# Ledger of designs, part 129: peptides against a protein of PDB entry 6TME

Target 1, 324 residues: chain A of PDB entry 6TME
Amino acid sequence: NRLKRAYIALQAWKKAFYSDPFNTAANWVGPDVCSYKGVFCAPALDDPSVLVVAGIDLNHADIAGYLPPELGLLTDVALFHVNSNRFCGVIPKSLSKLTLMYEFDVSNNRFVGPFPTVALSWPSLKFLDIRYNDFEGKLPPEIFDKDLDAIFLNNNRFESTIPETIGKSTASVVTFAHNKFSGCIPKTIGQMKNLNEIVFIGNNLSGCLPNEIGSLNNVTVFDASSNGFVGSLPSTLSGLANVEQMDFSYNKFTGFVTDNICKLPKLSNFTFSYNFFNGEAQSCVPGSSQEKQFDDTSNCLQNRPNQKSAKECLPVVSRPVDCS
Target 2, 324 residues: chain A of PDB entry 6TME as posed
Amino acid sequence: NRLKRAYIALQAWKKAFYSDPFNTAANWVGPDVCSYKGVFCAPALDDPSVLVVAGIDLNHADIFGYLPPELGLLTDVALFHVNSNRFCGVIPKSLSKLTLMYEFDVSNNRFVGPFPTVALSWPSLKFLDIRYNDFEGKLPPEIFDKDLDAIFLNNNRFESTIPETIGKSTASVVTFAHNKFSGCIPKTIGQMKNLNEIVFIGNNLSGCLPNEIGSLNNVTVFDASSNGFVGSLPSTLSGLANVEQMDFSYNKFTGFVTDNICKLPKLSNFTFSYNFFNGEAQSCVPGSSQEKQFDDTSNCLQNRPNQKSAKECLPVVSRPVDCS

## One batch from the design tools (peptide; made by RFdiffusion4, then SolubleMPNN)

Design b2_p16_6_s1 (from b2_p16_6, 10 letters changed)
Fold by OpenDDE base, seed 4:
Structure b2_p16_6_s1 (fold): chain B 324 residues (1-324), chain A 16 residues (1-16)
Amino acid sequence: as target 1 above (324 residues)
Amino acid sequence: SSAQERLQQILAELRA
């Protein structure tokens, strides 16, 4: 009996709650699990005459606790949304039994440990949100081999390099922000054919931006701010025909910001502040356009306000990194 | 609920 297994799982989970401020699990009593708050039943895919637990939504419940291994008994769950709680511990490996998992959102919790590799075992996974946790270690390259629509990794403790397999991703949205990623952005990034938004904010990324970024024709948001990137902006950025929001602020870029970047047809906001740029085209000057917003603050630009001192600029500008 | 609606969409996609 599939509902009996669900009952065992849900009761085990209730026992794993340390605090339930809104009494979300107060009605989690008895065998009728389909009446449980936050539990959603539907006809089974393999047998429409059988009712199964197909979804869990405990978003914003502020529940403190952990995920017990008995959750692996919820084999029919396709939607698992438990964001904005205080769940701790690791994601149980027993969740590998949830072969219908389609959307997995455990964001805004207190999960720890390595990347939850159990997510790699879900063949139908399209949405992965593990942001705002304490996951650590390396990102498995295999994550980008999956046919995901969205991958949210931001605000964790991930380290090491971004896998070269990123180019294989079919995701429209990928966030790396506020981790400890290091190294260069892989050149394979240009192969992300469905990419709309990518965010690298606040990592330890370095090196030159790959020219292949210019191949991201569908990108509307590109944010690489607060890293250690060096060199000039690639001329191939002129290929970003649909970019609306672009941010390269708080890096170590040098060189000249060109017209071909600032005149991108869909560009609405371009922030390149807090770098070491020593020149910009007139089209890049803040206030030069009514339709576009620019920020050139704290660079090494001449005849512009709020720039770095000569003392700060000279050591960097005089030793430009050649990315060619 | 929004979750119920989304679940129905997901299940429809899984059936396809």
Scores: peptide ipSAE 0.753, ipTM 0.973, DockQ to the pose 0.962
Fold by OpenDDE base, seed 3:
Structure b2_p16_6_s1 (fold): chain B 324 residues (1-324), chain A 16 residues (1-16)
Amino acid sequence: as target 1 above (324 residues)
Amino acid sequence: SSAQERLQQILAELRA
């Protein structure tokens, strides 16, 4: 009996709660699991005459505890939303049995350990949100082989390089922000055909931006701020026909910010402050447009306010990195 | 609930 298995799983989970401030699980008593707060039942996909637990929503419950292995008994769950709690430990590998998993949101918790590779075992997964946790180590390349709509990895402890397989991703939104990623952005990034938003904020990324970024025709948000990127901005950025928000601030970029970039047709905000740019087109000057907002603060620009000193600029500007 | 509505959408997609 599927509901019996669900009962076992949910009771094990309740037992794994250290704190339930809102008494969310207070009614988690008895075999009628479909009446449990945050538990949603539906007819089984393989047999409509059978009622199964198909969804869990415990968002914003502030529950402290862990995910016990018995959760693997919830084999019919397609929606698992437990964000904004205080769950700790690791994602149990027993969740591999949840083959219908479609949306998995464990964001804003206290999970630790390596990337939860169990997520890779879910063939129907479309939404993965593991942001605001303490996941660490390498990002498995296989994550981008998944047909995901969104991948939220920000605010974790991931390190190492971004996998080359990123180009295989069909996700519209990908965030790497506030991790410890290093190395270069893979050239394969240009192959992300469905990408709308990508965020690299606050990592240890370095090297030159790949020219292939210019192939991201659908991207509306591109944020690479607070990294260690060097060299000039790729001329191919003129191909970003739909970019609205672009941020390259707090890097080590050099060279000239071109007219072709600043005149991008959909560009609303372009921040390139806190770099070592030594020139900019007139179209890039803050205040030059009512439709576009620019920030050129703290560069090596002549005749502009709030720029770096010659002492700061000279060592970097005199040795420009050739990205060709 | 919003979760219930979303779940119904998901299940519809899975059936397709």
Scores: peptide ipSAE 0.724, ipTM 0.970, DockQ to the pose 0.963
Fold by OpenDDE base, seed 5:
Structure b2_p16_6_s1 (fold): chain B 324 residues (1-324), chain A 16 residues (1-16)
Amino acid sequence: as target 1 above (324 residues)
Amino acid sequence: SSAQERLQQILAELRA
C-alpha cells in the first residue's frame, strides 16, 4: 500500500524533527497522511484510482531536524518544498526512488555535504533550489545536462571550477553567487540559449571574461561582481541586446569602458565600480542618461570623483592583462 | 493552496 509507505516515511520524518516551533507536524497522527499539514495527495499517475502523496510543502516552518532515509518511500512525490527551515545533514540517497520529482526546493536550510547527486537521478526534474545551505565540494558537470528551468546554487560552499557543460544548460536562471567557485567562466557559456539571468556574485572566479558572453542575447541580468576578473571588458558585450542589469563591480578589470556597452538598448543599470578602468565613454558617465544608471566609483578614471589614487592605479593600469 | 495548485500543474505536465 502506497499510503502505508507514505505513513512510514512521514512518521519517520516526524521523529527526525528536533524542533517544530509552529507545531506543523502536530496533526501528523494516524494513517490518514493526506490530512497531514503540508502533505498533498493526488491520484497516482500510473493508477488514477489510487491516492498517493504527490507533494510536500513545509516552507517557512522553521523546523529543525534532518531528512531520514525513509523519505525514499515517498515514491510518488513530484513537489518537494521545504525551504526556510533548519533541516541539517545530507540529502538522503534514498530519494532516488522519487522518480517523479519535478521541483526540489530545500533552500534556506542547514544542509551539508557534497552536491546532492541524487538530484541528478530524477529524470523529470525541472526546478532545483539548494541555495542558502552549506553544500560543499565540486559541482557535478552533469547538472547542466539536465533539462532544468532554474538552477539555484547561491550561498553555499561549493569549491570548484564551473563545468564547461554549462553551455548545455537550458535553464533561464542560474545562480552561482556567494560560493567559492574558482577559475574562468567557460567559453561555452555563450551556448546557453535560454539564459535570462546569471549571477556569479561573490566567488573566486578569475581570468578574462570570455568573448562568448556576448552571445547571450536573451540575458537580462548578468552579474559578475565581487570576483577576481581581469583584463578588459569584451567588445562582444555589445551583443547583449536584452541586458537590463549588468554588474562588474569589485573586480580587477582594466581598460576602457566603451560606448557600445553603455548604449546597450535595454540597459538600465550598469555598475562597473571598484575596478581599475582607466577610461570611459561619455555615455558611461553617471548622470549622462536619465534612463540608465551607471556607477563608475573607485576606478582609475580621470576627472571623475571618488576614484582610486594614482598610487593604487599605476601598478595595475601599467600592466594590463591581455585577454587576446 | 498555492502548493496544491502548483502540484496540479506539475502533475498535468507529467501526464502529458
Scores: peptide ipSAE 0.734, ipTM 0.972, DockQ to the pose 0.958
Fold by OpenDDE base, seed 2:
Structure b2_p16_6_s1 (fold): chain B 324 residues (1-324), chain A 16 residues (1-16)
Amino acid sequence: as target 1 above (324 residues)
Amino acid sequence: SSAQERLQQILAELRA
């Protein structure tokens, strides 16, 4: 009996709650699990005459607790949304039994441990949101082999390099922001054919930007701010025909910001402040356009306000990194 | 609910 298994799972989960401020699970009593708050039933895919638990939505319930292994008994769940709670511990490996998982959102919780590799076992997964947790360690390369629409990894403790497999991703949105990623952006990034938004904010990334970024024809948001990137901006950035928001601030870039970048047709905001640029085209000057907003603050530009001192600039500008 | 509606969409995709 599939509903009986669901009952066992849900009662085990209720027992795993440390705090339920809104009494969300107050009605989680008795065998009628389909009446439970936040539990959604539907006809089973394999037998429409059988009713099963197909979805869980406990978003914004502020529940403290953990995910017990008995949740693996919820084998018919395709939607699992438990964001904005205070769940802790690790994601149970027993969730591998949830082979219909389509959307998995555990964002804004207190989860710890390595990347939840159980997510890689779900063949139909399309949406993965694990942002705002305490996941750590390396990002498994296999994550980008999944046919995901969106990958939200930001605000965790992930470290090491970004996998070369990133080029295989079909996701439209990928966030790496506010982790501890290091190394260079892989050249394979240019192969992300469906990419619309990518965010690298606040990591330990370094090296030169790969020329292949210019192949991202569909990207509308590209944010690489608050890293350790060096060298000049790739000339191939002129190929970003659809970019609207671009941010390279708080890096160690040098060289000249060209017209070809600042005159991108869809560009609305371009921030390249807090670098070591020693020149910019007139089209890059803040106030030069009514349609575009620029920020060139704290560079090594001549005849511009709020720039770095010569003492700060000379050691860096005189030793430009060759990215060729 | 919004979750119910989204679930119905997901299940439709899985059936296809």
Scores: peptide ipSAE 0.729, ipTM 0.971, DockQ to the pose 0.961

Design b2_p16_6_s2 (from b2_p16_6, 6 letters changed)
Fold by OpenDDE base, seed 3:
Structure b2_p16_6_s2 (fold): chain B 324 residues (1-324), chain A 16 residues (1-16)
Amino acid sequence: as target 1 above (324 residues)
Amino acid sequence: SSMEARLAEILAELRA
């Protein structure tokens, strides 16, 4: 039966534990898997008279080990949360059998290898959190074809460019932070109709910001700090009617920071420090507003404190990148 | 528990 398969899977997993500091799996004994700590049973969707393992929660258990292929026997699992452990290895392909997967959180572990493409096989997946691991390689374009509410990819080793398919994403929150993504932000970004928060912090992204960013009417957090972006800020950023937190710091931006950006109606914090801006509107000056906080540190601004030297500024400011 | 409640919500969505 289905619980017997679950028993086999869970016992195989227990054997795959190298360390269980809190003895989380101490009661993982016997066929009554529904009594196992961190295991949650529910009536099966196809037969309410049958009890199945529907959820796993081992968050913050500090368990060291790996995910054995037998986990594929947990075919009824819709919720899989194992964050803040020390699981290593790869995500088993056998998890493709978990067709009810709705929330998958393996964040803050020691997983390695390419993007776990098995996640793409889950038709009902809504939440994907793989942040704080050692996943590497390119991001599959198909990830953005998924009807995900949130995509957490930050703090990994992902490389290559951000797929053009990003515009197809319906996610409200997407994090790319602290990877090795390169290239330009795709122009299709403006098509992300449900986007509220997007974070690009600490990558190798470059080029001009696409004008289409201004189409992100619902975005409240936009952080592109610590990259290699060049050129002027798009004038279309005036379209970010709901942005509250905006960060362009630690890039190579040039040009003038305009009123239409600094006067965005819901803007609370705007950081554009550590760039090569050579001018700013009065509305962008730190202290000019009680409702908004600005940071213009380490630019090429005249008559402002803590700016770059002329020697540092001149080579860049004199050769502005034309993004038009 | 909060997990059980969330699981119930998820399963309800999957049934729909």
Scores: peptide ipSAE 0.698, ipTM 0.969, DockQ to the pose 0.935
Fold by OpenDDE base, seed 5:
Structure b2_p16_6_s2 (fold): chain B 324 residues (1-324), chain A 16 residues (1-16)
Amino acid sequence: as target 1 above (324 residues)
Amino acid sequence: SSMEARLAEILAELRA
C-alpha cells in the first residue's frame, strides 16, 4: 500500500542521514509513518479513504545526508520543505514520480550538480526554492514556461545567460543573485506581467539595461547591483510606477541620473553608488527628500562627497557606451 | 500547525 511505500522511502532516507544533531528522525521507527516528526499525512486526492504522506517538513534540522532514490516512492507528496540542512548530492530523478509536487524547498543545503530538471517534470509546481546550494551549469529555459509563483535561484553556481523565456514567467518573485550568470538581461523581461521582485545581485551580467524594464509596472524591488552593466539608465525607468527599492550600485553605468527616475512615486530607496555617473538631478541628491533615501557614493559627480577621482573617471566618462 | 494548514490549502488547490 501507499503508506508501506512511504515507510520504505522514509527508512531509506533515515539510513541516508550522516548526522541528525537534533534527533529529528529518532521517532522514525515502525510502520506508522504519519507519526514521524516532520511527516504530514492527509487523505489521498484520488481516494479520500486512504491516508498518504502528503508533506515533508524538515526545515532547520541541520541534518547531514543525501536524498536517496527511494524518495520517489513518496508519490503523494505535494509539499517538500527541507531547507536549512546539510543535505548533499543531487536531487534524485526518481522524484519525477511525485506528480503532486506543489512546493519544493531545498534551500540552504549542500546540493550539487546541474539544475534539478526533475522540477520541470512536476505539472503542479508553484514554488521552487533551490537557493543557497551549489547547483551549477545552465538554467533550463523551460523553468520560465512553468506557472510558478516564485523562483529562488540565488546563491548557487549557475552560469551562462539568462534565458529569453524569462518573459513568459508568471512569477512574482525571481532571484538570480550571487550566481555566475553572464550576458545581457533579455529584452523579454518587460513581459513579466506579475513580477513584483527581481534580484540580479552579484553576477557577471553585462551590457546595457534593456528599455523594456520600464514595462514592469508591478515591480516593487529591482536590484541589479554588483554586475558589469554599462551605459546610461534607460529613460523608460520612469515607467516603474510601483518600484520601492531600486539598486544599480557597483556597476559601470555612466550618464545622468534624471529627475524622472528619482521622483518615481513609490520610490523609497534608490542606490546608484559605485558607478561612473557624471551627473544627477537635484531630486537624486541624498538628503533632498525625507521620504526617499539615495546613495550616490563613488561616482563621477561634481560637488558631491566621496566621489571617484578625475583620473579614475575620465577614461570611462569620456567613452560612454551608446545603448541606443 | 502552520505547515498542516498550508498543506491543507495546497491540497485544496490540487483538488480544484
Scores: peptide ipSAE 0.709, ipTM 0.970, DockQ to the pose 0.932
Fold by OpenDDE base, seed 2:
Structure b2_p16_6_s2 (fold): chain B 324 residues (1-324), chain A 16 residues (1-16)
Amino acid sequence: as target 1 above (324 residues)
Amino acid sequence: SSMEARLAEILAELRA
């Protein structure tokens, strides 16, 4: 019965293919769905004597098409990986029936519409990758209430502010890069547990960096480059004991880059170029360390190469933003 | 396959 439902779903999906350049679905014929390329069967969790479709892997198949609602019949699927294809349309709401969903990877496709809220309905979801699509609109705050290990949102069309619920996330990796997020980074960011990597690259974020960033003791990668951040760097950044890569380039930061930041014990790369910093400690100067790489290009630093002109610097440096 | 191995791990976790 379950395999019959799977057959119906998979045949509907095959019909939804516009192009299959590698003939991935060529063997998708007949009732023996467990022999289908990219389809993986396993004993059912509720009855080990019953074989069910438990996983789909169509990664890198370059398939053009859409996800039909009949995919909701694949109720035993725990792993769904279809990255690097040309699937379009929206994620079907019928996938809410896939209550065992554990890993969902639809990255590098042509999906559109709002955030796929069906992902929020999966109680056991641990891995969500929707990057490199055309998802748009607001990020639902509830995404950070999920017990996810990783959240990949980069290279989409998401807008609005970062939800304050971010502090509830237990994800080790979170990417916001190359979207249209705006506003300030929430102060609740400091409450994130288990965070190793967070990337904000290429958004419309603004305001001062919250002091609470310094509470991210486990972070190894912090990239806030290519935004509209202002003010000085928080002194609390000295608390980032495990940061290895830090990038604040292409913002509107001002003030002095301190020793406490540049002497962080595990810091390997620190880029603060293309800002309006008017001073830096000797420990921040490129070439000052053999173990650390710095980039101070295009700031308002005295006696350093490749800096902004006085004409560019004076209007900004003379009116520093007070973040206190 | 690597995918089959990963699936086995996931299913084991879901059973717990």
Scores: peptide ipSAE 0.700, ipTM 0.969, DockQ to the pose 0.932
Fold by OpenDDE base, seed 4:
Structure b2_p16_6_s2 (fold): chain B 324 residues (1-324), chain A 16 residues (1-16)
Amino acid sequence: as target 1 above (324 residues)
Amino acid sequence: SSMEARLAEILAELRA
């Protein structure tokens, strides 16, 4: 009996709670699991006459505990949202049995260990949110082979390089922010056909920006701030016809910020502060437009306020990185 | 609830 299995799973989970400040699981008593707070039942896909646990929503419950392996008994769950809790430990491998998993949100918890590779086993997964945890290690390349709509990885402890498979991703939103990713942005990035928003903030990324970024026609948000990028901005950025928010601040960029970038038709905010740019077009000057906001603070620009000293600029500007 | 509605949408998609 599926509901009996669900009962076993949910009771095991309740037992795994260390703290339940809002008494969310107070009514998790008895065999009627469909009445449990945060548990949602629906007719089974394979047999509409059978009622099964199809969704879990424990968002914002501030529950402390861990995910026991018995959760693998919830084989009919398609929606699993447990964000903003204090769950710790690792994501159980037994969740591989949840073959209907469509949305998996464990964000804002205290999960640790490597990337939860069990997520790769879910054939129907569309939404993956593991942000604001303590996941570490390498990002498996296979994540981008999945037909995901959104991938939230930010605020973890991931390291190593961004997989070249990123170009295969069909996600509209991908966040890498506030990890320890290193290396270059793969040239394959330009192949992300559905990309709307990508955020690289606060990593250890380096090298030149790939020219292929300019192929991201649908991107509205591109944030590469707080990294170690070098060289000039690619001229191909003029191809970002739909970009609204662009941030390259807190890098080591050099060269000239061109009209072709600053005059992008949908550009609303362009921040290129805290770099080593030694020139900018008039269209890039803060205050030059009523419709666009620019920040050129702390560069190597002449006749602009709040710039770096010559002493700081000279060593970098005099040795520009050739990205060709 | 909004979550119930979303679940219904998901299940409909999975059936398709």
Scores: peptide ipSAE 0.716, ipTM 0.971, DockQ to the pose 0.930

